# Peptides against a protein of PDB entry 3VZA: the designs that were tried, part 39

Target 1, 98 residues: chain A of PDB entry 3VZA
Amino acid sequence: RVERLCKSKELFEERLGLEIRRIHNEQLQFIFRHIDHKDPDKPYMFTLSINEQGDYEVTSCTPPLDCISEFQLKVRETNNFSAFIANIRKAFTALSFK
Target 2, 62 residues: chain B of PDB entry 3VZA
Amino acid sequence: AAYVTQLYYKISRIDWDYEVEPARIKGIHYGPDIAQPINMDSSHHSRCFISDYLWSLVPTAW

## One batch from the design tools (peptide; aimed at target 1 Q29 N79 F81)

Design b2_p24_2_s4 (made by RFdiffusion4, then SolubleMPNN; from b2_p24_2, 9 letters changed)
Fold by OpenDDE base, seed 1:
Structure b2_p24_2_s4 (fold): chain B 98 residues (1-98), chain C 62 residues (1-62), chain A 24 residues (1-24)
Amino acid sequence: as target 1 above (98 residues)
Amino acid sequence: as target 2 above (62 residues)
Amino acid sequence: SLSPIQKLLDWIDSGSYKYVERPP
């Protein structure tokens, strides 16, 4: 099972182009790759925590997204974390064409 | 990595088939209505295309 | 204490939302 879990993580990372890391201060870093077709390894990142009030909080976004604050509000309202991540990737994709 | 794989499922709703050859991207996306099979030959597509396709299966409606 | 991923998973499961497919 441990081997399966490790393989699963690797498959998700490669196929979705999404890496998830634990970083300081009890935060998670989400790293998207495979966004820019001309530079597939270019990372698009944001960090996330659950703050003291229990709310999703984006603590950084690189490159910056104008819509990230709105998405933070939306995920707090809906708790649709899947849509939250997918919309961020969509926004990064749009940004890569500029 | 049990928790991170659970998180990937919460995000993508994809379950991989782990018994196929490495070049075969095979699995199931569990949408709200029907389960959609995934079956791709990775040698026929770029990494970016594969990722874009898989993410296209994930709804963006809040 | 719970790891950040575990906390996030717990928080995701604490809420309810309808999974809706993208419109064509």
Scores: peptide ipSAE 0.468, ipTM 0.929, DockQ to the pose 0.382
OpenDDE base, seeds 2, 3, 4, 5: peptide ipSAE 0.423, 0.427, 0.416, 0.417; ipTM 0.925, 0.925, 0.924, 0.924

Design b2_p24_3 (made by RFdiffusion4)
Pose (drawn by RFdiffusion4):
Structure b2_p24_3 (pose): chain A 98 residues (1-98), chain B 62 residues (1-62), chain P 24 residues (1-24)
Amino acid sequence: as target 1 above (98 residues)
Amino acid sequence: as target 2 above (62 residues)
Amino acid sequence: LEDDLPDSEAAAATNVLKAILAKP
């Protein structure tokens, strides 16, 4: 029951290397791990809210990505949240080789 | 707890097989077109490969 | 890293989560 839900969350967290936290001020923090193969536990994170207009809003990005504002505009336009997340992870992977 | 796992599905379109040994990464990936099985041995791969591979199943087209 | 809010305080953040899920 609830055990299955916790198990599902852990499987996603371990397998995708993605953790989602509900933090202060109406925000969610997305933390990617398993990005740098030389340091699998190193986190790359961004925070997100739904603003008063009901739009996606990235409120911080650590480390910064120069393309995340473009991604914000695209996710607003297309509503494709899956691609938004996938493109942010691709950007953190690339950043790790810069 | 249910709301976060639902969002994982919305992001990844993966449904896990919860009835397998922990060493098996088993599930199905869904998409526009036919669903695809996943059945990997976690002992054969690094954590990073598993994550990179699973994420490669997620389309990046907007 | 920010800590996850307990359920008693996480209502506003849960609304964000639900809002994401409600979007197409």

Design b2_p24_3_s1 (made by RFdiffusion4, then SolubleMPNN; from b2_p24_3, 13 letters changed)
Fold by OpenDDE base, seed 3:
Formats: sequence, structure tokens, C-alpha cells
Structure b2_p24_3_s1 (fold): chain B 98 residues (1-98), chain C 62 residues (1-62), chain A 24 residues (1-24)
Amino acid sequence: as target 1 above (98 residues)
Amino acid sequence: as target 2 above (62 residues)
Amino acid sequence: MLEELPPEEAGAALQVLQKLLAMP
């Protein structure tokens, strides 16, 4: 099972171009790659925590996204975390076109 | 890695076929109404295309 | 339009996140 889980993680990282790390201060870092077809390894990332109220809180976004605050609101309202992440990726993709 | 893989599933709703050769991207995407198979030859596509395609399976409606 | 997420799914991601963040 452990081997399968490790393989699963690796497959997701490569195929989705999404790495998920736990970093300091009880945060998760989401790192998107494969966004810019001209620079596939260029990272697009944000960090996320659960605040004292138990709500999703984006603590950083690099490069910055104008829509990130709205997405934070939406995920709090809908609890649709999948759409949250997918929309962030879509926004990063749009940003990569300059 | 248990929780992170669970998180990947919560995000993507994809379940990989772990028994195929590395060059084959095979799995199932579970949508709300229908499950769709994934079956790609990775050697025929760029990494970016593959990722874009897989993410296109994930609904963005809130 | 798109149906709302079932109750069991609504908090599922958060639960996983909390568990991830709570890991030693």
C-alpha cells in the first residue's frame, strides 16, 4: 500500500503538473508546472492554510492573481475545493499568455 | 503519502491505473454523472498538453 | 445546472487538508 501511495503521488505530480508540499506554519504549498508551454518547468504557486475560524486562507500567490481573493470566497461558500484548485490553474494559465 | 494522494483525488477525481507501462497514462476520471476513461500514450504528447488535458476534465463550476 | 456537492463531499477536502496539516 505504501508503495502504491508513493507511486500515486508521483503520477499525480508529473501528470497534473501539481506538487503539494507541507511547509512551515501549518501551510500547504501548491506548485503548478506545465503551465507555460514555452517554459514547462516554470512554477506557479500559492500557499494555503486553515485559519483560526477553520476557513480556507490563501497566504501567498506567486505570481499574484487578481482573482485569488474571489476564489477564496467562493471555496468558502461552496466548499468545492476541486473547482478552487482548477480555477486557480486556469487563472495561472491565462496569466502565462501575458 | 496517504493524505496527499487523497487530496489529489479530491482535487482531480482521477484514479490511476498503476499496473500499466510508464508510457501509458491510464485511469478513470469520475465526474458527477459519468466516469470517463483516460488512456493516453505519453510519448505522443508534451507534458504541458497532458496536464492541460487532464485538468480540462476537472469542472470549474463552483 | 450543476448539482450541488453532496454533504459528504462538501467537507471532505477540508478534512483531508486538516489531517495533512496535523501530521507530525
Scores: peptide ipSAE 0.498, ipTM 0.932, DockQ to the pose 0.053
OpenDDE base, seeds 1, 2, 4, 5: peptide ipSAE 0.424, 0.232, 0.493, 0.329; ipTM 0.920, 0.909, 0.930, 0.909

Design b2_p24_3_s2 (made by RFdiffusion4, then SolubleMPNN; from b2_p24_3, 13 letters changed)
Fold by OpenDDE base, seed 2:
Structure b2_p24_3_s2 (fold): chain B 98 residues (1-98), chain C 62 residues (1-62), chain A 24 residues (1-24)
Amino acid sequence: as target 1 above (98 residues)
Amino acid sequence: as target 2 above (62 residues)
Amino acid sequence: MLEELPPEEAEAALKVLEKLLAMP
């Protein structure tokens, strides 16, 4: 099972171009690659925590996204984490063309 | 790795067939209405195209 | 498997992950 899970993780990382890391202070780091077609390895990332109120909180976003605060609000309202991540990727993609 | 793979599924709703040849991107995307098979030859596409395509399967409606 | 952290930090981060997974 461990072997299968490890392979599954690797497949997700490569195919989605999304790496997830645990970082200090109870945070997760989400690193998108394969965003910029001219530079597929260029990272676009954000960090996420759960604040004292139990709400999703984006603690960093690099490069910054104008819409990140709105997305944080939306995910708190809807709990649609899938849409949250997908919208962030879409926003990063749009930014890569600027 | 159980937790992270569960998170990937929660995000993407994709279940990979990890027993196929490495060059074959095979799995199933479970949408709200239908389940759609994924079956691609990775050698025929760029990494960015593959990622873009797979993410296009994920609804962005809140 | 996620990034390796000291045991204490790893457990704390796991709690966050579990909460994410518990959401709809």
Scores: peptide ipSAE 0.348, ipTM 0.917, DockQ to the pose 0.493
OpenDDE base, seeds 1, 3, 4, 5: peptide ipSAE 0.296, 0.188, 0.209, 0.169; ipTM 0.912, 0.904, 0.904, 0.902; seed 3 fails the geometry check

Design b2_p24_3_s3 (made by RFdiffusion4, then SolubleMPNN; from b2_p24_3, 8 letters changed)
Fold by OpenDDE base, seed 1:
Structure b2_p24_3_s3 (fold): chain B 98 residues (1-98), chain C 62 residues (1-62), chain A 24 residues (1-24)
Amino acid sequence: as target 1 above (98 residues)
Amino acid sequence: as target 2 above (62 residues)
Amino acid sequence: MLEELPDEEAAAALQVLKALLAKP
């Protein structure tokens, strides 16, 4: 099963173009690739933590998204983490065309 | 990688078929009401197309 | 500071998962 779990992570990373890393202070870094079809390896990333109140907090976003604060509010209200991540990817995709 | 794989499932709602050849992308996307099979030949598509397609299965409605 | 998430020490991932489970 350990082998399958490792394989699972690799499949998700490649197929979704999404890497998840642990960074300092109990944060997760989400790195999107395969956004720009002309530069598939160009990273689009944000970091996320759980603050002292237990709420999702975006601690960085590169490149910056003007909608990220609204998305943070929405995920706190709805708890829809899937939509949160998907909307961020959608926003990065839109940004790549500008 | 149990935690991160759980996180990927929470995000994508995709369960992969691990018994197929590496070039075959097979799995199931579990939507709120339906289960949609995934079956693609990765050699026929770009990495970006594959990712875009898979993400298109994930609802963005809050 | 960038590293994979080993099951034994995946504290950050666990916190996110716990948050998902704790909230309605």
Scores: peptide ipSAE 0.066, ipTM 0.892, DockQ to the pose 0.437
OpenDDE base, seeds 2, 3, 4, 5: peptide ipSAE 0.056, 0.065, 0.050, 0.053; ipTM 0.885, 0.893, 0.886, 0.887

Design b2_p24_3_s4 (made by RFdiffusion4, then SolubleMPNN; from b2_p24_3, 11 letters changed)
Fold by OpenDDE base, seed 5:
Structure b2_p24_3_s4 (fold): chain B 98 residues (1-98), chain C 62 residues (1-62), chain A 24 residues (1-24)
Amino acid sequence: as target 1 above (98 residues)
Amino acid sequence: as target 2 above (62 residues)
Amino acid sequence: MLEELPDEEAQAALEVLKKLLAMP
């Protein structure tokens, strides 16, 4: 099972172009690649924590997204974390064309 | 890796078929309506296309 | 209309996140 879990992680990382890491200060770092077709390895990332109120909190976003604060509000309202991540990726994709 | 793989599933709703050849991207996407099969030959597509396609399966409606 | 996830799934995702963040 451990081997399968490792393989699963690798498959998700490569196929979705999304790496998830735990970093300092109890944060998760989400690193998107495969966004820019001209530079597939270029990272687009944000960091996330759960604040003292138990709410999702975006602690950084690189490159910055104008919509990230709205998305944070939406995920707090809906708890739809899947849509949250997908919309961020969509926003990064749109940004890559600017 | 257990928690992170669970998180990937929570995000993507994709379950991979781990018993196929590496060049075959095979799995199932469990959307809100009907489960959709995934079956791609990775050699026929760029990494970016594959990722874009898979993410296109994930609903963005809040 | 916006699609909402069931409460169980929503809480499950949050729980996974919390567990990840709490890992030593």
Scores: peptide ipSAE 0.485, ipTM 0.931, DockQ to the pose 0.056
OpenDDE base, seeds 1, 2, 3, 4: peptide ipSAE 0.423, 0.411, 0.424, 0.458; ipTM 0.917, 0.919, 0.917, 0.924; seeds 1, 2 fail the geometry check

Design b2_p24_4 (made by RFdiffusion4)
Pose (drawn by RFdiffusion4):
Structure b2_p24_4 (pose): chain A 98 residues (1-98), chain B 62 residues (1-62), chain P 24 residues (1-24)
Amino acid sequence: as target 1 above (98 residues)
Amino acid sequence: as target 2 above (62 residues)
Amino acid sequence: DEEETEEGEETKELLKKIMSQPPD
């Protein structure tokens, strides 16, 4: 029951290398690990809220990505949250080789 | 707990097989078109390859 | 197009449910 739900969360966390944390001020923090193969535990993170207009809003990005504002505009336009997450991870992977 | 795992599904479109040994990464990836099975041996791969591979299943087109 | 909008709205509602929960 609840064991299955916890198990499912842990499988996603370990296999995607993605953790989701509910943090202060109505935000979720997305933490990517397994990005830098030389340092698999190093995190890359961004935070997100749904603003008062009901729009996706990236509230911080550590380390910064120069394309995340473009991604914000795209996710607002298309509502494609899956592609938004996938493109943010691709950007962190690329950033790691800069 | 259910809400986060639901969002993982929304992001990745993967449903895990919860009835397998821990060393097996087994599940199904869903998409616009026919669903695809996943059955990998975790012992044969690095954690990063597993994550990179699984993420490569997620379309990046907007 | 309608299905894509609906899916986007469901995703936003789900995020809102998560954000309504106490901070970790």

Design b2_p24_4_s1 (made by RFdiffusion4, then SolubleMPNN; from b2_p24_4, 13 letters changed)
Fold by OpenDDE base, seed 3:
Structure b2_p24_4_s1 (fold): chain B 98 residues (1-98), chain C 62 residues (1-62), chain A 24 residues (1-24)
Amino acid sequence: as target 1 above (98 residues)
Amino acid sequence: as target 2 above (62 residues)
Amino acid sequence: SAQRQAEGQEVLELLRKILSLPPE
């Protein structure tokens, strides 16, 4: 099972181009790659925590996204974390064309 | 890695087929409706295309 | 729906568990 879990993580990382890391101060770092077809390894990332109120809180976003605050609001309202992540990737993708 | 893999599933709703050759991207996407198979030859596509395709399976509606 | 709310709660709980782990 451990081997499968490791393999699963690697498959998700490579195929989705999404790395998820635990970082300091109780945050998760989400690193998207495979966004820019001309530079597949270019990272697009944000960090996430859960604040004292129990709400999702984006603590950083690089490059910055104008819509990130709205997405934070939406995920708090809907609790649709999947859509939250997918929309962020969509936004990063759109940004890569600028 | 158990929690992280669970998180990947909850994000993507994809379950991989771990028994296929490395070059084969095979799995199942469990959307809100009918589950859809994933079956790609990675050698035929760029990494970006593969990722874009897989993410296209994930609904963005809130 | 209740189902979607439950799913959201599951994710939140999962994230809390992950966040409680040591940093990488």
Scores: peptide ipSAE 0.711, ipTM 0.958, DockQ to the pose 0.866
OpenDDE base, seeds 1, 2, 4, 5: peptide ipSAE 0.710, 0.709, 0.709, 0.708; ipTM 0.958, 0.958, 0.958, 0.957

Design b2_p24_4_s2 (made by RFdiffusion4, then SolubleMPNN; from b2_p24_4, 11 letters changed)
Fold by OpenDDE base, seed 1:
Structure b2_p24_4_s2 (fold): chain B 98 residues (1-98), chain C 62 residues (1-62), chain A 24 residues (1-24)
Amino acid sequence: as target 1 above (98 residues)
Amino acid sequence: as target 2 above (62 residues)
Amino acid sequence: SAARKEEGEAVKELLRKILSLPPE
């Protein structure tokens, strides 16, 4: 099972182009790649925590997204974390077209 | 890694077939409707196309 | 909707577990 878990993580990272890392101060870093077809390795990332109130809180976003604050509000209202991540990727994709 | 893989599933609703050759991207996407198979040859597509396609399976409606 | 809320809370709990792990 351990081998499968490691393989699973690698497959998700490569195929979705999404890396998830635990960083300092109880935060998660989400790193998207494969966004820019001209530069597939260019990272698009944000960091996330759950604050003392139990709410999702985006602590950073690079490059910045104008819609990130609204998405934070939406995920707090709906608790739809999947849509939250997917919409962020969609926004990064739109940004890559400049 | 167990929690992270669970998180990937919660995000994507994709379950991979781990017994196929590395070049074969095979799995099942479990959407709100009927589950749909994933079966593609990675050598026929760019990394960006593959990722875009897989993410296209994930609903963005809040 | 109850199922959706339950799923959302399950994800949040999963995230809490991940956040409790040491940094990579």
Scores: peptide ipSAE 0.709, ipTM 0.958, DockQ to the pose 0.908
OpenDDE base, seeds 2, 3, 4, 5: peptide ipSAE 0.708, 0.708, 0.706, 0.707; ipTM 0.958, 0.958, 0.958, 0.958

Design b2_p24_4_s3 (made by RFdiffusion4, then SolubleMPNN; from b2_p24_4, 10 letters changed)
Fold by OpenDDE base, seed 1:
Structure b2_p24_4_s3 (fold): chain B 98 residues (1-98), chain C 62 residues (1-62), chain A 24 residues (1-24)
Amino acid sequence: as target 1 above (98 residues)
Amino acid sequence: as target 2 above (62 residues)
Amino acid sequence: SAARKKEGEEVKELLKKILSLPPE
């Protein structure tokens, strides 16, 4: 089972181009790759925490997204975390076209 | 890695087939409707195309 | 819906568990 879990994580990272890391101060770092077809390894990332009120809080976004604050509001309203992540990726994709 | 893999499933709703050759991207996407199979030959596509395709399966409606 | 809200809370609890782990 441990071997399967490790393989599963690797498959998700490669196929979705999404890496998830635990970082300091109780935050998660989400790193998207495979966004820019001209530079597949270029990272697009944001960090996330859950504040004292139990709400999702984006603590950083690189490169910055104008829509990230709105997405934070939407995920707090809907609790649709899947749509939250997918919309962020879509926004990064749009940004990559400059 | 158990929690992280669970999170990947909650995000993507994809379950991989772990018994196929590495070049075969095979699994099942559990969308809001009937589950649909995924079956791709990675040698036929770029990494970006594969990722874009898989993410296209994930609803963006809030 | 209630089901979707429940799913959302489940994800949040999962995230809290992950966040409680040491950094990588």
Scores: peptide ipSAE 0.710, ipTM 0.958, DockQ to the pose 0.904
OpenDDE base, seeds 2, 3, 4, 5: peptide ipSAE 0.709, 0.710, 0.708, 0.709; ipTM 0.958, 0.958, 0.958, 0.958

Design b2_p24_4_s4 (made by RFdiffusion4, then SolubleMPNN; from b2_p24_4, 8 letters changed)
Fold by OpenDDE base, seed 1:
Structure b2_p24_4_s4 (fold): chain B 98 residues (1-98), chain C 62 residues (1-62), chain A 24 residues (1-24)
Amino acid sequence: as target 1 above (98 residues)
Amino acid sequence: as target 2 above (62 residues)
Amino acid sequence: DEERKKEGEETLELLRKILSLPPE
């Protein structure tokens, strides 16, 4: 099972182009790749925590997204984390077209 | 790694077929409708296309 | 609707567990 879990993580990372890392101060780092077809390894990332109120909080976003604050509000309202991540990727994709 | 793989499933709703050859991207997407199969030959597509396609399966409606 | 709400809460709890783990 341990081997399966490791393989699963690797498959998700490569196929979705999404790496998820635990970083300092109880945060998760989400790193998207395969966004820019001309530069597939270029990272688009954001960090996430759960604040003192128990709400999702984006602590950084690189490159910055104008819509990230709205998405944070939406995920707090809906608790639809899947849509949250998917919409962020969609926004990064749009940004990659300059 | 168990929690992270669970998180990937929560995000994508994809379950991979781990018994196929590495070049075959095979799995099942469990969307709001009936489950749909995923079956791609990775040698026929770019990494970006594959990722874009898989993400296209994930609803963006809040 | 209720099922989706439950799924959202489960995801939030999952994230809490992940965030409690040591950094990589």
Scores: peptide ipSAE 0.709, ipTM 0.957, DockQ to the pose 0.828
OpenDDE base, seeds 2, 3, 4, 5: peptide ipSAE 0.707, 0.708, 0.707, 0.707; ipTM 0.957, 0.958, 0.958, 0.957

Design b2_p24_5 (made by RFdiffusion4)
Pose (drawn by RFdiffusion4):
Structure b2_p24_5 (pose): chain A 98 residues (1-98), chain B 62 residues (1-62), chain P 24 residues (1-24)
Amino acid sequence: as target 1 above (98 residues)
Amino acid sequence: as target 2 above (62 residues)
Amino acid sequence: LESEEDLSEDEYAKLFKQILEKAS
């Protein structure tokens, strides 16, 4: 029951290397691990809210990505949240080789 | 707890097989077109490869 | 890293529902 739900969350967290936290001020923090193969536990994170207009809003990005504002505009336009997350992870992977 | 696992599905389109040994990464990836099985041995791969591979199943086209 | 906030069930679910409803 609830055990299954916790198990599902842990499987996603471990297998995707992605953790989602509900934090202060109406935000969710997305933390990617398993990005740098030399340091698998190093996190790359961004925070997100739904603003008063009902739009996706990235409120911070650590470390910064120069393309995340473009991604914000694209996710607003297409409503493709899956691609938004996937493109942010691709950007953090690339940043790790810079 | 249910709402975060539902969002994982929205993001990855993966449904896990919860009835397998922990060493097996088993599930199905869904998409526009036919669903695809996943059945990997976690002992054969690094954590990073598993994550990179599973993410490669997620389309990046907007 | 930010700590997860202690919230009621409705407060916690709010953002997840909004994202799920908004997403294609």

Design b2_p24_5_s1 (made by RFdiffusion4, then SolubleMPNN; from b2_p24_5, 13 letters changed)
Fold by OpenDDE base, seed 1:
Structure b2_p24_5_s1 (fold): chain B 98 residues (1-98), chain C 62 residues (1-62), chain A 24 residues (1-24)
Amino acid sequence: as target 1 above (98 residues)
Amino acid sequence: as target 2 above (62 residues)
Amino acid sequence: MLEEVDLSEEEAQKLYEKILAKSR
């Protein structure tokens, strides 16, 4: 059901604080909110594509994460996309305390 | 929205219960070993707490 | 800071499929 799919998307966006957008040049933008408890609507985001070699590639990260290149390597090695996204959120959370 | 919802499931391994009132966050997290129920009253928690809790269910081991 | 939404639904679908196929 189309209505169920729309509701599902909305529930995930609100409850996980994660929005996923399609953007130009075959990329997805992942936008985390609910990271900073003092500013729940503050976005933490990165963009992702599959490059010509077929590998996950982070094309941007705002704010920047020192660990993002390592995570890109890890997801290429493991294909554990869930852990990839969760670790990025964890890193953003740690950054928000600075 | 079909593909994005599939992606959300791939990321979170959560399936929501869509038949409950909006204030009730109810669903199932499908972990590697056993499925765990989710059942929260959203009025009792901040949005950040809810998100943090749900993400805590997602393994970070590569 | 937020990027503009891509207007190509078909290409977006392909990207989702690629990610879903790669993900274990």
Scores: peptide ipSAE 0.545, ipTM 0.935, DockQ to the pose 0.761
OpenDDE base, seeds 2, 3, 4, 5: peptide ipSAE 0.541, 0.541, 0.545, 0.542; ipTM 0.935, 0.936, 0.935, 0.935; seed 3 fails the geometry check

Design b2_p24_5_s3 (made by RFdiffusion4, then SolubleMPNN; from b2_p24_5, 16 letters changed)
Fold by OpenDDE base, seed 1:
Structure b2_p24_5_s3 (fold): chain B 98 residues (1-98), chain C 62 residues (1-62), chain A 24 residues (1-24)
Amino acid sequence: as target 1 above (98 residues)
Amino acid sequence: as target 2 above (62 residues)
Amino acid sequence: MLEEVELSVEEANALYEKLLAKAR
């Protein structure tokens, strides 16, 4: 099953264009690719942790998103993590057209 | 890799069919209403199109 | 731009578990 799990991760990374990395201080880095159709490998990323209060906390966002603070508030209110990630990708997509 | 795959499912609600040929993108998206089959030939689409399509299946309503 | 620091398996698992437990 280890082989299937590794394959699963690879399929998600390629098909969703989303890589998830572990970084120091109990943070995850979410890296979106396939955003810019002219440069599919260009990364759009943010880092996330659960702070001492137990809340979602975006610790970085590159490139910056004006809406990221609002999204952090929304995910804290709803715990809808799927919508959180999808909305961030949507925002990055919109940014790529500027 | 078990935890990250669980996280991918939490995010996308997609379960892949791992028994098909690599060029076939086949799976099921489990949305809030009904399960939607995914069945694409990757050779017919760009990587960006595929990703955009799959993400379009994910609701953005909070 | 891409940052990746190697973590222990235990530390990584704890982070994932926290997130998975919290996410709807």
Scores: peptide ipSAE 0.514, ipTM 0.933, DockQ to the pose 0.808
OpenDDE base, seeds 2, 3, 4, 5: peptide ipSAE 0.509, 0.393, 0.506, 0.507; ipTM 0.934, 0.918, 0.933, 0.932; seed 3 fails the geometry check

Design b2_p24_5_s4 (made by RFdiffusion4, then SolubleMPNN; from b2_p24_5, 13 letters changed)
Fold by OpenDDE base, seed 1:
Structure b2_p24_5_s4 (fold): chain B 98 residues (1-98), chain C 62 residues (1-62), chain A 24 residues (1-24)
Amino acid sequence: as target 1 above (98 residues)
Amino acid sequence: as target 2 above (62 residues)
Amino acid sequence: MLEEVELSVEEEEALYKKILEKAR
């Protein structure tokens, strides 16, 4: 069972091209790869925390996204975490073509 | 890694078939209406294509 | 850009749980 959980994480990381890591100050780092088809290993990242008010807060975004502040507002309004992550990936994908 | 895998499911709504050979990407995406099977031969696609395809299953509507 | 912090398994899982609970 424990071995399956480890395998599950690895499968998600490779197949979705998404790594999730805990970093300092109670933050999660989301690392997208497989965005740029010419450079599949190039990372596109953002960090996320729940602030003192209990709201989702993006603490960094690399490369920067013009829409990230709007997405933060949207996820606070809708609490649709799945759409939040998917829209960020979509935005990174669009950025990779520029 | 129990909660991180739950987080991946919360994001993607995908459940993998862990009993198939590594080259086979098999699972189920649980959409809002109908569950859709996933069944791909990874050797026939790039990593980027696979990821793009899987993410295309995830709704972006808020 | 990629940060790696040594955390206990319990501490790492706790944060994931916190996010999951909020996302409900």
Scores: peptide ipSAE 0.595, ipTM 0.941, DockQ to the pose 0.726
OpenDDE base, seeds 2, 3, 4, 5: peptide ipSAE 0.593, 0.595, 0.593, 0.592; ipTM 0.942, 0.942, 0.941, 0.941

Design b2_p24_6 (made by RFdiffusion4)
Pose (drawn by RFdiffusion4):
Structure b2_p24_6 (pose): chain A 98 residues (1-98), chain B 62 residues (1-62), chain P 24 residues (1-24)
Amino acid sequence: as target 1 above (98 residues)
Amino acid sequence: as target 2 above (62 residues)
Amino acid sequence: SLEEELDDPDGMKKLINQIIDKAV
């Protein structure tokens, strides 16, 4: 029941290396791990809210990505949240080789 | 708890097989077109490969 | 910074649903 739900969350967290936290001020924090193969536990994170217009809004990005504003505009336009998350992870992987 | 796991599905389109040994990464990936099985031995791969591979199943086209 | 998670089920539900409702 609830055990299954917790198990599902843990499987996703471990297998995708992605954790989602509900934090202060109506935000969710997305934490990617398993990005740098030399340091699998190092986190790359961004925070997101739905603003008063009902739009996706990235409220911070640590470390910064220069393309995340473009991604914000694209996710607003297409409503493709899956691609938004996938493209942010690709950007953090690339950043790790800079 | 249900709402986060539902969002994981929305992001990855993966449904896990919860009835397998922990060492097996088993599930199905869904898409526009036919669904695809996943059945990997976690002992054969690094955590990073598993994550990179699973994420490669997620389309990046907008 | 790694922020601590809130014990806020209603807030989590609201944000997740808003994301899902908007997503394709």

